# Designs tried in a protein design run: peptides against a protein of PDB entry 2FGR. Part 256

Target 1, 331 residues: chain A of PDB entry 2FGR
Amino acid sequence: SSVTLFGIVDTNVAYVNKDAAGDSRYGLGTSGASTSRLGLRGTEDLGGGLKAGFWLEGEIFGDDGNASGFNFKRRSTVSLSGNFGEVRLGRDLVPTSQKLTSYDLFSATGIGPFMGFRNWAAGQGADDNGIRANNLISYYTPNFGGFNAGFGYAFDEKQTIGTADSVGRYIGGYVAYDNGPLSASLGLAQQKTAVGGLATDRDEITLGASYNFGVAKLSGLLQQTKFKRDIGGDIKTNSYMLGASAPVGGVGEVKLQYALYDQKAIDSKAHQITLGYVHNLSKRTALYGNLAFLKNKDASTLGLQAKGVYAGGVQAGESQTGVQVGIRHAF

## One batch from the design tools (peptide; made by RFdiffusion4, then SolubleMPNN)

Design b2_p26_4_s3 (from b2_p26_4, 11 letters changed)
Fold by OpenDDE base, seed 5:
Structure b2_p26_4_s3 (fold): chain B 331 residues (1-331), chain A 26 residues (1-26)
Amino acid sequence: as target 1 above (331 residues)
Amino acid sequence: DAEAVLEELRALGEARAAALGAPFHA
């Protein structure tokens, strides 16, 4: 069996002009262009086209040296793969997030990403953002003339919160068409959780598409997240994203992305616009800069995710500006 | 190979970076 050690260290200087008190925050942050990570992976050829695999990966916090510890919460899977595709057992990205976040030009990282995959309802489950799950079984098909799919189920293991049972149960999947410059996908998921100690279904529908024109890439997302509560009515958010990226001078990439979050339960919108640039010093090392503007309307309190500096909300109806400048190194 | 890791990490990292954006509310 082969074991590969791999990772990314991404550390930045970050600034946001407003926190929850209206004060500025600045300092050394992490994961501005890519999530910092340490991982181990390997494969074993079992013959006949069958392979076993493992993947163990945790987040690294370069600013504090992982003061809160290290774990494999990013991924901890064993798998079998072959002509039939891949089956995975263990904590991982759920199939819906794995596919549909690929349309986010900011790679769901830093102050610029699409924030639709979120706990919109103060859900009490560990993974109510719809991104990962414990106790997950996943299956991914091969690509058949562009068509591919992924499915997943996570066991709740009779977890309860308040009167809610089945907390942490996930069922979901996607269908996609990936051929040449075109990608398009539809994802559907339901997760059982609790809000205020009461049973809640987190339903998610996401459409994504991208097209690579060579000189530029366009990408878009349409998402509805609905926390269906037994009492108190539904908490629904419609999220939209449109982005463009282009190579610059063979060594750089510029990105521009807009997102709209229509938070129906509070009748409030938030607008996000982000400009990013990555400069590759090598295949492994890059400099980057991000500039993001988040405009909350009415009761909206969304904040930019300047990890390691400030990732909380702002006052209702306040706007926030964020900057990150950093180094990404892959090994 | 860091490049294959970065390509797989672009494909996977585009997926993963969305996951950690949940604010740790203290």
Scores: peptide ipSAE 0.017, ipTM 0.482, DockQ to the pose 0.029; fails the geometry check
Fold by OpenDDE base, seed 3:
Structure b2_p26_4_s3 (fold): chain B 331 residues (1-331), chain A 26 residues (1-26)
Amino acid sequence: as target 1 above (331 residues)
Amino acid sequence: DAEAVLEELRALGEARAAALGAPFHA
């Protein structure tokens, strides 16, 4: 058996030029290049190619020392793995987010990530962004000549909100092809939730692809989220992303990513563009800088996620500029 | 050799992705 302690401390100085009042915010923020975390994991060989595993991981907030406490809400799983693949029990990334966020060149973190995995409808469920689930069972296949898949189901445990039942139920999965420089996948998910105390289905479809040309990597996402409400009509968002990354001088990486969020229920678009640079001081320590621009149109109020400084929205139709400069250390 | 450092950084990126077991998710 083995037990590994691991983690990341990522802390930055961050600035955004507008909050909800139109004022600038600045200070010390967290998780600009990678989500800060503390984790424990281990495996036991059970013989015959069967292994048991555990994984416990929580977020670290270096700016305030976890003033709100510590938990294992990032992942808390026990697993069995072998030639059949892996079965996981416990809170984790849902299979759709685990696979499809891998195409985000900003690692779903900081001011530059693809923001399509979001609660677009003021859903009242705890995980209505489609990223993680409680009470989750997941299965991941091996890779068979490039082909792989993942499936998940989360129990609602009869959770109710207003008149909505089955809140927190998730069903979803992906199919993928991962071979050499090419990755491509399709994900489908449905989550039961509530909006205004009424039953609502969060449906999600996501396509992702990337290709590594050696000198550069291209990556893309196409997503539709739809909150299907019995009353008031559907809340639909189409999200698009295209990004490129390239190594610089053997010690650095530059990243550029564009995203478009077409928010159909409010007939409003938001455009995001982010430039990032990572400079590796060692295998474990990096300096980084991010510059992001978010342009809201019409009724759109999206804000950049400068965690620890400001992660709220802006006034309708306002644009926001964000900067992060920080240190990432892995252990 | 710059290629060996890039391959080691790539392998570290992949080993970080592998050691981190999943892409960095929010």
Scores: peptide ipSAE 0.011, ipTM 0.424, DockQ to the pose 0.031; fails the geometry check
Fold by OpenDDE base, seed 2:
Structure b2_p26_4_s3 (fold): chain B 331 residues (1-331), chain A 26 residues (1-26)
Amino acid sequence: as target 1 above (331 residues)
Amino acid sequence: DAEAVLEELRALGEARAAALGAPFHA
């Protein structure tokens, strides 16, 4: 058996020009280029090509030293793997999120990421952003000539909120083609939750693709999230992303990403554009800077996710500018 | 229309989710 301790400490100075009151916020933030984490993982060879594995991973908040405590909510899995692929038991990224967030050039963190994986409807479930699930069983196929897939089911365990009796149940999966410079995926998921104490289905469909041209990488996402409510009508958001990245001088990477969030329930759009730069000081340590602009229209109140500084919304129709400059260290 | 494609894919997704869920709803 092997056990590996691993982690990332990513801390930044962050600024946003507007909060919910229209005031600026600034300070020390966390997880601007990669989510800060501490983890333990290991594998045991059981023979015959079968392996057991475990993975325990929690988020680190370097700005406050995890004042709210440490947990393994990022991942807490036991697994079996082999020629058949991998089965995982425990809290993890849901298969749809695990695959489709890989097309986000900002690694689903900081002020630049695609924000489509969101609780768009004030869902009362713990994971209504569609990123992770408790009580999850997941299966991932091997890659066969480029083709691969993942599937997951999370038990609701009769969790109730108001009249909703299946809160936290997830079913979903993806199919993908990953070969050479090309990656393309389709993900589908449904999560049961509650909104206003009423049963609600969070349906999600996501298309992702990327192509690495060597000199640059292009990546894109198309997503629809729909909170289907029995009363009050559906809360639908169509989200679009297009991003490009390129190596700079052998030790740097520049990223540019645009996203559009068409929030149908409020007939309002938000536009996000982010410029990022990463400078590798070593294989483990990088400096980074992000500059993001979020333009809300009409009733849209989206805010940039400057974790540790300000991650709330803004006033309706207001635009927000965010900056992060930080250090990422991996161990 | 990207929206129409997403709706079709959503419908396929619901059918797939139902099919995948069938062993657990049974």
Scores: peptide ipSAE 0.000, ipTM 0.316, DockQ to the pose 0.014
Fold by OpenDDE base, seed 4:
Formats: structure tokens, C-alpha cells, sequence
Structure b2_p26_4_s3 (fold): chain B 331 residues (1-331), chain A 26 residues (1-26)
């Protein structure tokens, strides 16, 4: 068996020009280019092509030294893998988020990422953003001529909120084609939650694709999230993303990404545009900068996610500008 | 292995950590 210690410390200086009061916020933030983490992982060869694995990973907050504590909420899995693929038991990314966030050029972190994986309805479940689940069983196929898939089920363990039962139950999966420069995926998920103490289904459909032209990469996402409520009608959001990235001088990468969030329940749109640059000082250390603009229309109150500085909303119809400049170090 | 982790992040994608008790400075 093997045990590997690994991690990333990503810390930045961040600024946003508006908070919920209309005031600017600035300071030291975390996870602007990659989520800061500490983890342990290992494998055991069981013979016959079968392997056991474990993975324990928690988030690091370099700005305050994890003042709120450390845990393995990012991933805490045991697995079996072989020619059949991989089965995982434990808290992890749900299969839909694991695959479909791969099309986000900003690595689903900082002020630039696609924000479609969100709790759009004030859902009361812990993971109503559709990113991770407790009590998860997941299965990932091998890649067969480009075709691959992942499936997951999370047990609710009779969790209740208000009159809602089965809270935290997840079922979902994706099918994908990954071959050379092309990647394309379709994901479907349903999660049971509560809104206002009442049973609600969070339905999600996501289409993603990317193509690497060598000199540049294009990436896109189309998503619908629907919180289905028996009372008050559905809360539906259609989210769209288009991005491009290109290598710069062999040591850098420039990224540009646009996203649109069409929030149907409030008949309001938000537009996000982000420019990013990463400069590799080594294989392990990079400098980065992000510049993001978020334009809310009408009743939209979305905010950029400057983790460690300000990740809240803004006033309805307000625009927000964010900047991050930081260091990422991997070990 | 930091390189393998970074490659895995690129290949598998990274989900934004849920603000599950994440300290945000208000």
C-alpha cells in the first residue's frame, strides 16, 4: 500500500467594489486559481487488476489558518477500481459536478468560475448547490473509445427539514465522449431538499463541451436547474457559459469566460465576464490574476465569490467588479 | 505528488468548495 500527502495553498489579495450595502471589500482571500487543500490518498494492489484506494481531502484557509477547523468534507472516500472502472464510497463530488465542472476554465473557484452549480431557491439542504453529497456511492466507467460515464446515489438517511423527508438524497449521472481534443458530456441529477420547510426536488440538466485547438481551447456549458415545489411554482434558472483559454509563452495561460444566468422565477438575468492570467514560476508555484465583472439586472442579486473577503450578494440590479492577485503553491 | 494532483484537477475538474462552514471574512 502507499500513502501520499498532498496539498495546495492558494492565497490572494482580493477586492470587490460592492457588497450588500454597496461598500467595497478588500483583504486576503483564498482559493483564487485552485481550491486550497490538504489531503491524504493511497492505493493497495489486491492482485488480478483490482485495487483498493482511499482519499481524504479538506479545504485549507490560509488567511486565518483554518480558524473554523479542518475536516475532510472535500472528499472522504474508499474505493475499488479495476478493468470495470471505479466504485467509491463516501462524501465526494457528485458525478454530475465532477464531470461538468471540468469545462469551467476557472476550475470552479475564485471570482471567475461558472456559478450555475448553485442553490438558486434558498434550499435548506447542506449540498443544494449540486456539487457534493454525503453518504454517496459513485461509479465511474473506464473510457471505451472515448465514451465514459459516471453514476451516483446518495442516501438521505431519513434526514428531515420541516415536513420534508428524504433530504439529501441524490441520484444522478453523466455520459461523456472524451477523445483527443474533444470533450462533450451530458449530466442529469435530482436531489431531494426542502424550501421553506417543504419538500422540493432539485432537478439539474447540464451539457458541456470543449475543444482544444492547440493554440487555444474553447469551452461551453448549458445548464438548467429547477427547484420543483408543490406550492409556489418551480424556481428555474438557465445558465450559459462560453470560454476561451490560450497558452502564453510556454509559462503562462490567459483565460476569458462569459456566463449568463437567466433566473426565471424573478425574471432577471445576470451577466458575468472574467479575464484571468496564470504565470507558472515552476511546476508547483504560480502567480495569478483575475478580473471579473458581474452585471445584475432587475431583481438579480448575484455576487462574485471572493472567498475569504466577500462572497455575499449585492443589491438588486447592481453591478460588481472583482479583482484577485495571488500565489498558488502545490506540494 | 503535486504534479499529479494538478493534472487530476485539470482532467477531472474541481468543484467549488461548498461554503460549509468556510470562514468568509464579512
Amino acid sequence: as target 1 above (331 residues)
Amino acid sequence: DAEAVLEELRALGEARAAALGAPFHA
Scores: peptide ipSAE 0.016, ipTM 0.428, DockQ to the pose 0.030; fails the geometry check

Design b2_p26_4_s4 (from b2_p26_4, 12 letters changed)
Fold by OpenDDE base, seed 3:
Structure b2_p26_4_s4 (fold): chain B 331 residues (1-331), chain A 26 residues (1-26)
Amino acid sequence: as target 1 above (331 residues)
Amino acid sequence: SAEAVLEELRALGRALAEALGAPFLA
């Protein structure tokens, strides 16, 4: 058996020019290039090609030393793996987010990521962003000539909110083709939740693709999220992303990503553009800078996620500029 | 059962594919 301690400490100086009151915010933030984390993982060979595994991972907040405490809410799984693939039990990324977020060139972190995996409808469930789930069983296939898949089911355990039952139930999966420079995936998911104390289904479909040309990588996402409410009509958002990355001088990487969020329920769009640069000082330590622009139209109130500084919305129709400059260290 | 979950996923996949067929092609 083996046990590995691992982690990332990522801390930055961050600035956003507008908060909900129209004022600037600045200070020391966390997780600008990668989510800061502390984890333990291990594997035991059981013979016959069967392995047992565990994974415990929690988020680190370097700006305040985890003042609100530490937990393993990022991942807390036990697993069996072999020629059949891998079965996981416990809180984790749901299969759809695990696969489809891989096309985000900003690693679903900081002020630049694709923000489609979001609670668009004031859902009252704990994980209504479609990223993780409690009480999750997941299965991942091996790669068969490029083809692979993942499936997951999360138990609601009779959780209720208002008149809504089955809150927290998740069912979802993806199919993918990963071969050499090409990756393409289709993900489908439904999560049971509540809005205003009434039963609501969060339906999600996501298409992702990337191609690595060696000199540059292109990546794209197409997503629809639909909160199906019994009363008040559906809340639908179509999200689009296109990004490019390229190595610079053997020690750096530049990233450019654009996203559009078409929020149908409020007939309002938001445009996000982010420029990022990472400079590797070593295999484990990097400096980075992110510059993001978020343009809200009409009734849109989206804000950039400058974790540890300001992650709230802005006034309707306002634009926001964000900057992060930081250090990432992995161990 | 695992089969029931797969059947629900297939049904969901069809419903979502039908719902998305128009918006991404326009």
Scores: peptide ipSAE 0.012, ipTM 0.430, DockQ to the pose 0.013
Fold by OpenDDE base, seed 2:
Structure b2_p26_4_s4 (fold): chain B 331 residues (1-331), chain A 26 residues (1-26)
Amino acid sequence: as target 1 above (331 residues)
Amino acid sequence: SAEAVLEELRALGRALAEALGAPFLA
């Protein structure tokens, strides 16, 4: 088999002007442009067009050297692939997040990303943000004239929280069309969790599309998440995103992204606007800067995700400004 | 409305989830 060691170290200086107490936070943060990671992957040709694969990937925290430890929680899969596509066994991105986050121009990382993939309801499950799952089986089709799909199921393994007895069960998938400059996808997912010790379904539907005009790329997302609770009513959030990116001077990229989070359960909206710039010093090393503004209305308490500095909320109705300036190095 | 379409699609998704989950619940 072939084995490849790979990774990214992304570290930044970050600032947010408000935390939950209304105070500024600043320091050295991680994963501003790309999630820092260390991984091993490889494939074995089994003949007849069949391949075995493995992928082990963990997050790196450059600011503290992984003081909390290292694990392979980003991905730990074994796979079979061929003309039929790919089957994966193990913890991974769930198919819905894997596909639909591809429309986020900030790649679900740093202070600028679309934050719709979130635990909106204080869900007690480990992955109630809808991004990854334990005990996951996934299948991805080949691309047939642009059409492709992915499906996944995660076993709950009788995990219980309170009276909920199927916590961690995931089922979901997407259908997509990827051809030339156009990409469009529909994703559906349900995850079993608990809120307040009671069984709750996290339902998610996401539409994504992008078009590359060469001189610029436009991308959009439309998402609804609903935590369906037996008691207390549903917690529903409608999230919208529109972004544009453009190459600059052959070595740079500018990105602008807007998102709206309509939090129905608290009848409150949050608006996010992010300007990002990446400057490639090489194909492996980049400098970057992000400037984000998050405006909470009414009871909304969302905070920008300045990982390693501050990723908590703010006071209700408060606005937050965030800045990240950093280095990304891939190996 | 867009919301109504989303609710219908979610309902469909739930039905699919139940159908696809059946082999794993047995």
Scores: peptide ipSAE 0.008, ipTM 0.397, DockQ to the pose 0.014
Fold by OpenDDE base, seed 1:
Structure b2_p26_4_s4 (fold): chain B 331 residues (1-331), chain A 26 residues (1-26)
Amino acid sequence: as target 1 above (331 residues)
Amino acid sequence: SAEAVLEELRALGRALAEALGAPFLA
């Protein structure tokens, strides 16, 4: 058996030029290049090709020393794996987000990530961003000549909000082809939630693809989220992303990513463009910088997620510029 | 359009879920 303590401490100086009042915000933020985390993981060989595993991981907030506490909400799984693949029990990334977020060149964190995995409708469920779920059972296939899949189901445990029942129930999965420089995936998911105390389905479809040309990598996402309310119109968002990354020398990486969020319920679009650079000082330590521009149109109020500094919205139709410069250290 | 493709894929996904008798979607 093995047990590994691991983590990332990622802390930055961050700036955004506008908050909800139109004022600038700046300070020490976290998780600009990778989500800061502390974890324990291990495996036990059970013989016959069967292994048991555990994974416990929580977020670290280096700016305040986890003033709100520490938990294992990032992942808390026990697993069995073998020739059949892997079964996981416990809170984790749902299969759809685990796979489809892999196409985000900004690692689903900081001011540059694809923000499609979001609670677009003021859903009252704890995980209405479609990223993780409680009470989750997941299964991941082996890779069969490139083809792979993942499936998950989360129990609602009769959680209710208002008149909505089954809150927190998730069902979803993906199919993928991962072979050499090519990756492509299709994910489908539904979560039961509530909006305004009324039952709502959060439906999600995501298509992702990437290709590594050696000199550069291209990556793309197409996503639709639909909060289908029992009473009231659907709240639909179409999100698009296209990104490129390239190595710079032997120690650097530059990234450029564009995203469009077409928020149908408010007939409003937001455009995000992010330039990022990572400089590896070592295998474990990197310096990084991110520059993001978010243009809201019409009624859109999206804000860049400068965690630890400002992650709120802006005034409708306002643009926001964000900067992060930081250190990432892995252990 | 990209939206039309997504709607078609969504519809297909629903149809597949129904066809597979997804017991938890009832």
Scores: peptide ipSAE 0.007, ipTM 0.387, DockQ to the pose 0.013
Fold by OpenDDE base, seed 4:
Structure b2_p26_4_s4 (fold): chain B 331 residues (1-331), chain A 26 residues (1-26)
Amino acid sequence: as target 1 above (331 residues)
Amino acid sequence: SAEAVLEELRALGRALAEALGAPFLA
């Protein structure tokens, strides 16, 4: 048996030029390049190629010392793995987000990430962004000649909100091809939730692909999210992302990513463009900078996610500029 | 229930068919 303590402390100085009132916000934020975390993990060899595992991971907020407490909401799993792949029991990334967020060049954190994995409809469920689930059973295949897949089911445990009686139920999975420089994946998911106290299905389909040319990497995402409501019609968002990254010398990486969020229910689009740079001081420590611009059109109110400083929306049709400069340390 | 899981799988199958027939359209 082994036990490993691990973590990341990522803290930044952040600025956004507009909040919901049109005022600037600035201060010390967290998780600009990687989500800050503390975790424990371990494995036990059970013989015959079978292993048991555990993983406990929580988010760290370095700006306030976890004033709201510490928990293992990032991941709290026990697993069995072997030639058949891996089965996990416990809260985790759902298979769709685990795979499809890997195409986000900004690692699903800070002001630059793809924001498609979102609660687009004021869903009342705790995980209506489609990222994680409680009571989750997951299965991940091995890689067979590039082909791999993941599947998951989360129990609702009779959670109710209003008249909705299956809140938190998740079913989903992906199929992928990962071989050398190429990665491509298709993910499908459905989650039961509530909107306005009424049962709502969150349906998600995501296509992702990347290609590493050595001198640069290209990555893309196509996503449709539908909150299917019996009353008021469906809330549909089509999200698109295209990004490029390149090494800079032997110690740096530059990233450029564009995203479009076509919010059908409000007939409004938002455009996001982010430039990022990471400078590795060591294998464990990096400096980074992010510059993001978000243009909302019409009724769109999206805001950049400057965690610890400001992560709310802006006024309808307003543009927002964000900056993060920080230190990431892994242990 | 097993029935609920089957219903969800059918829903996912329909979503896939819709997506393949009209991928990311309005």
Scores: peptide ipSAE 0.008, ipTM 0.432, DockQ to the pose 0.013

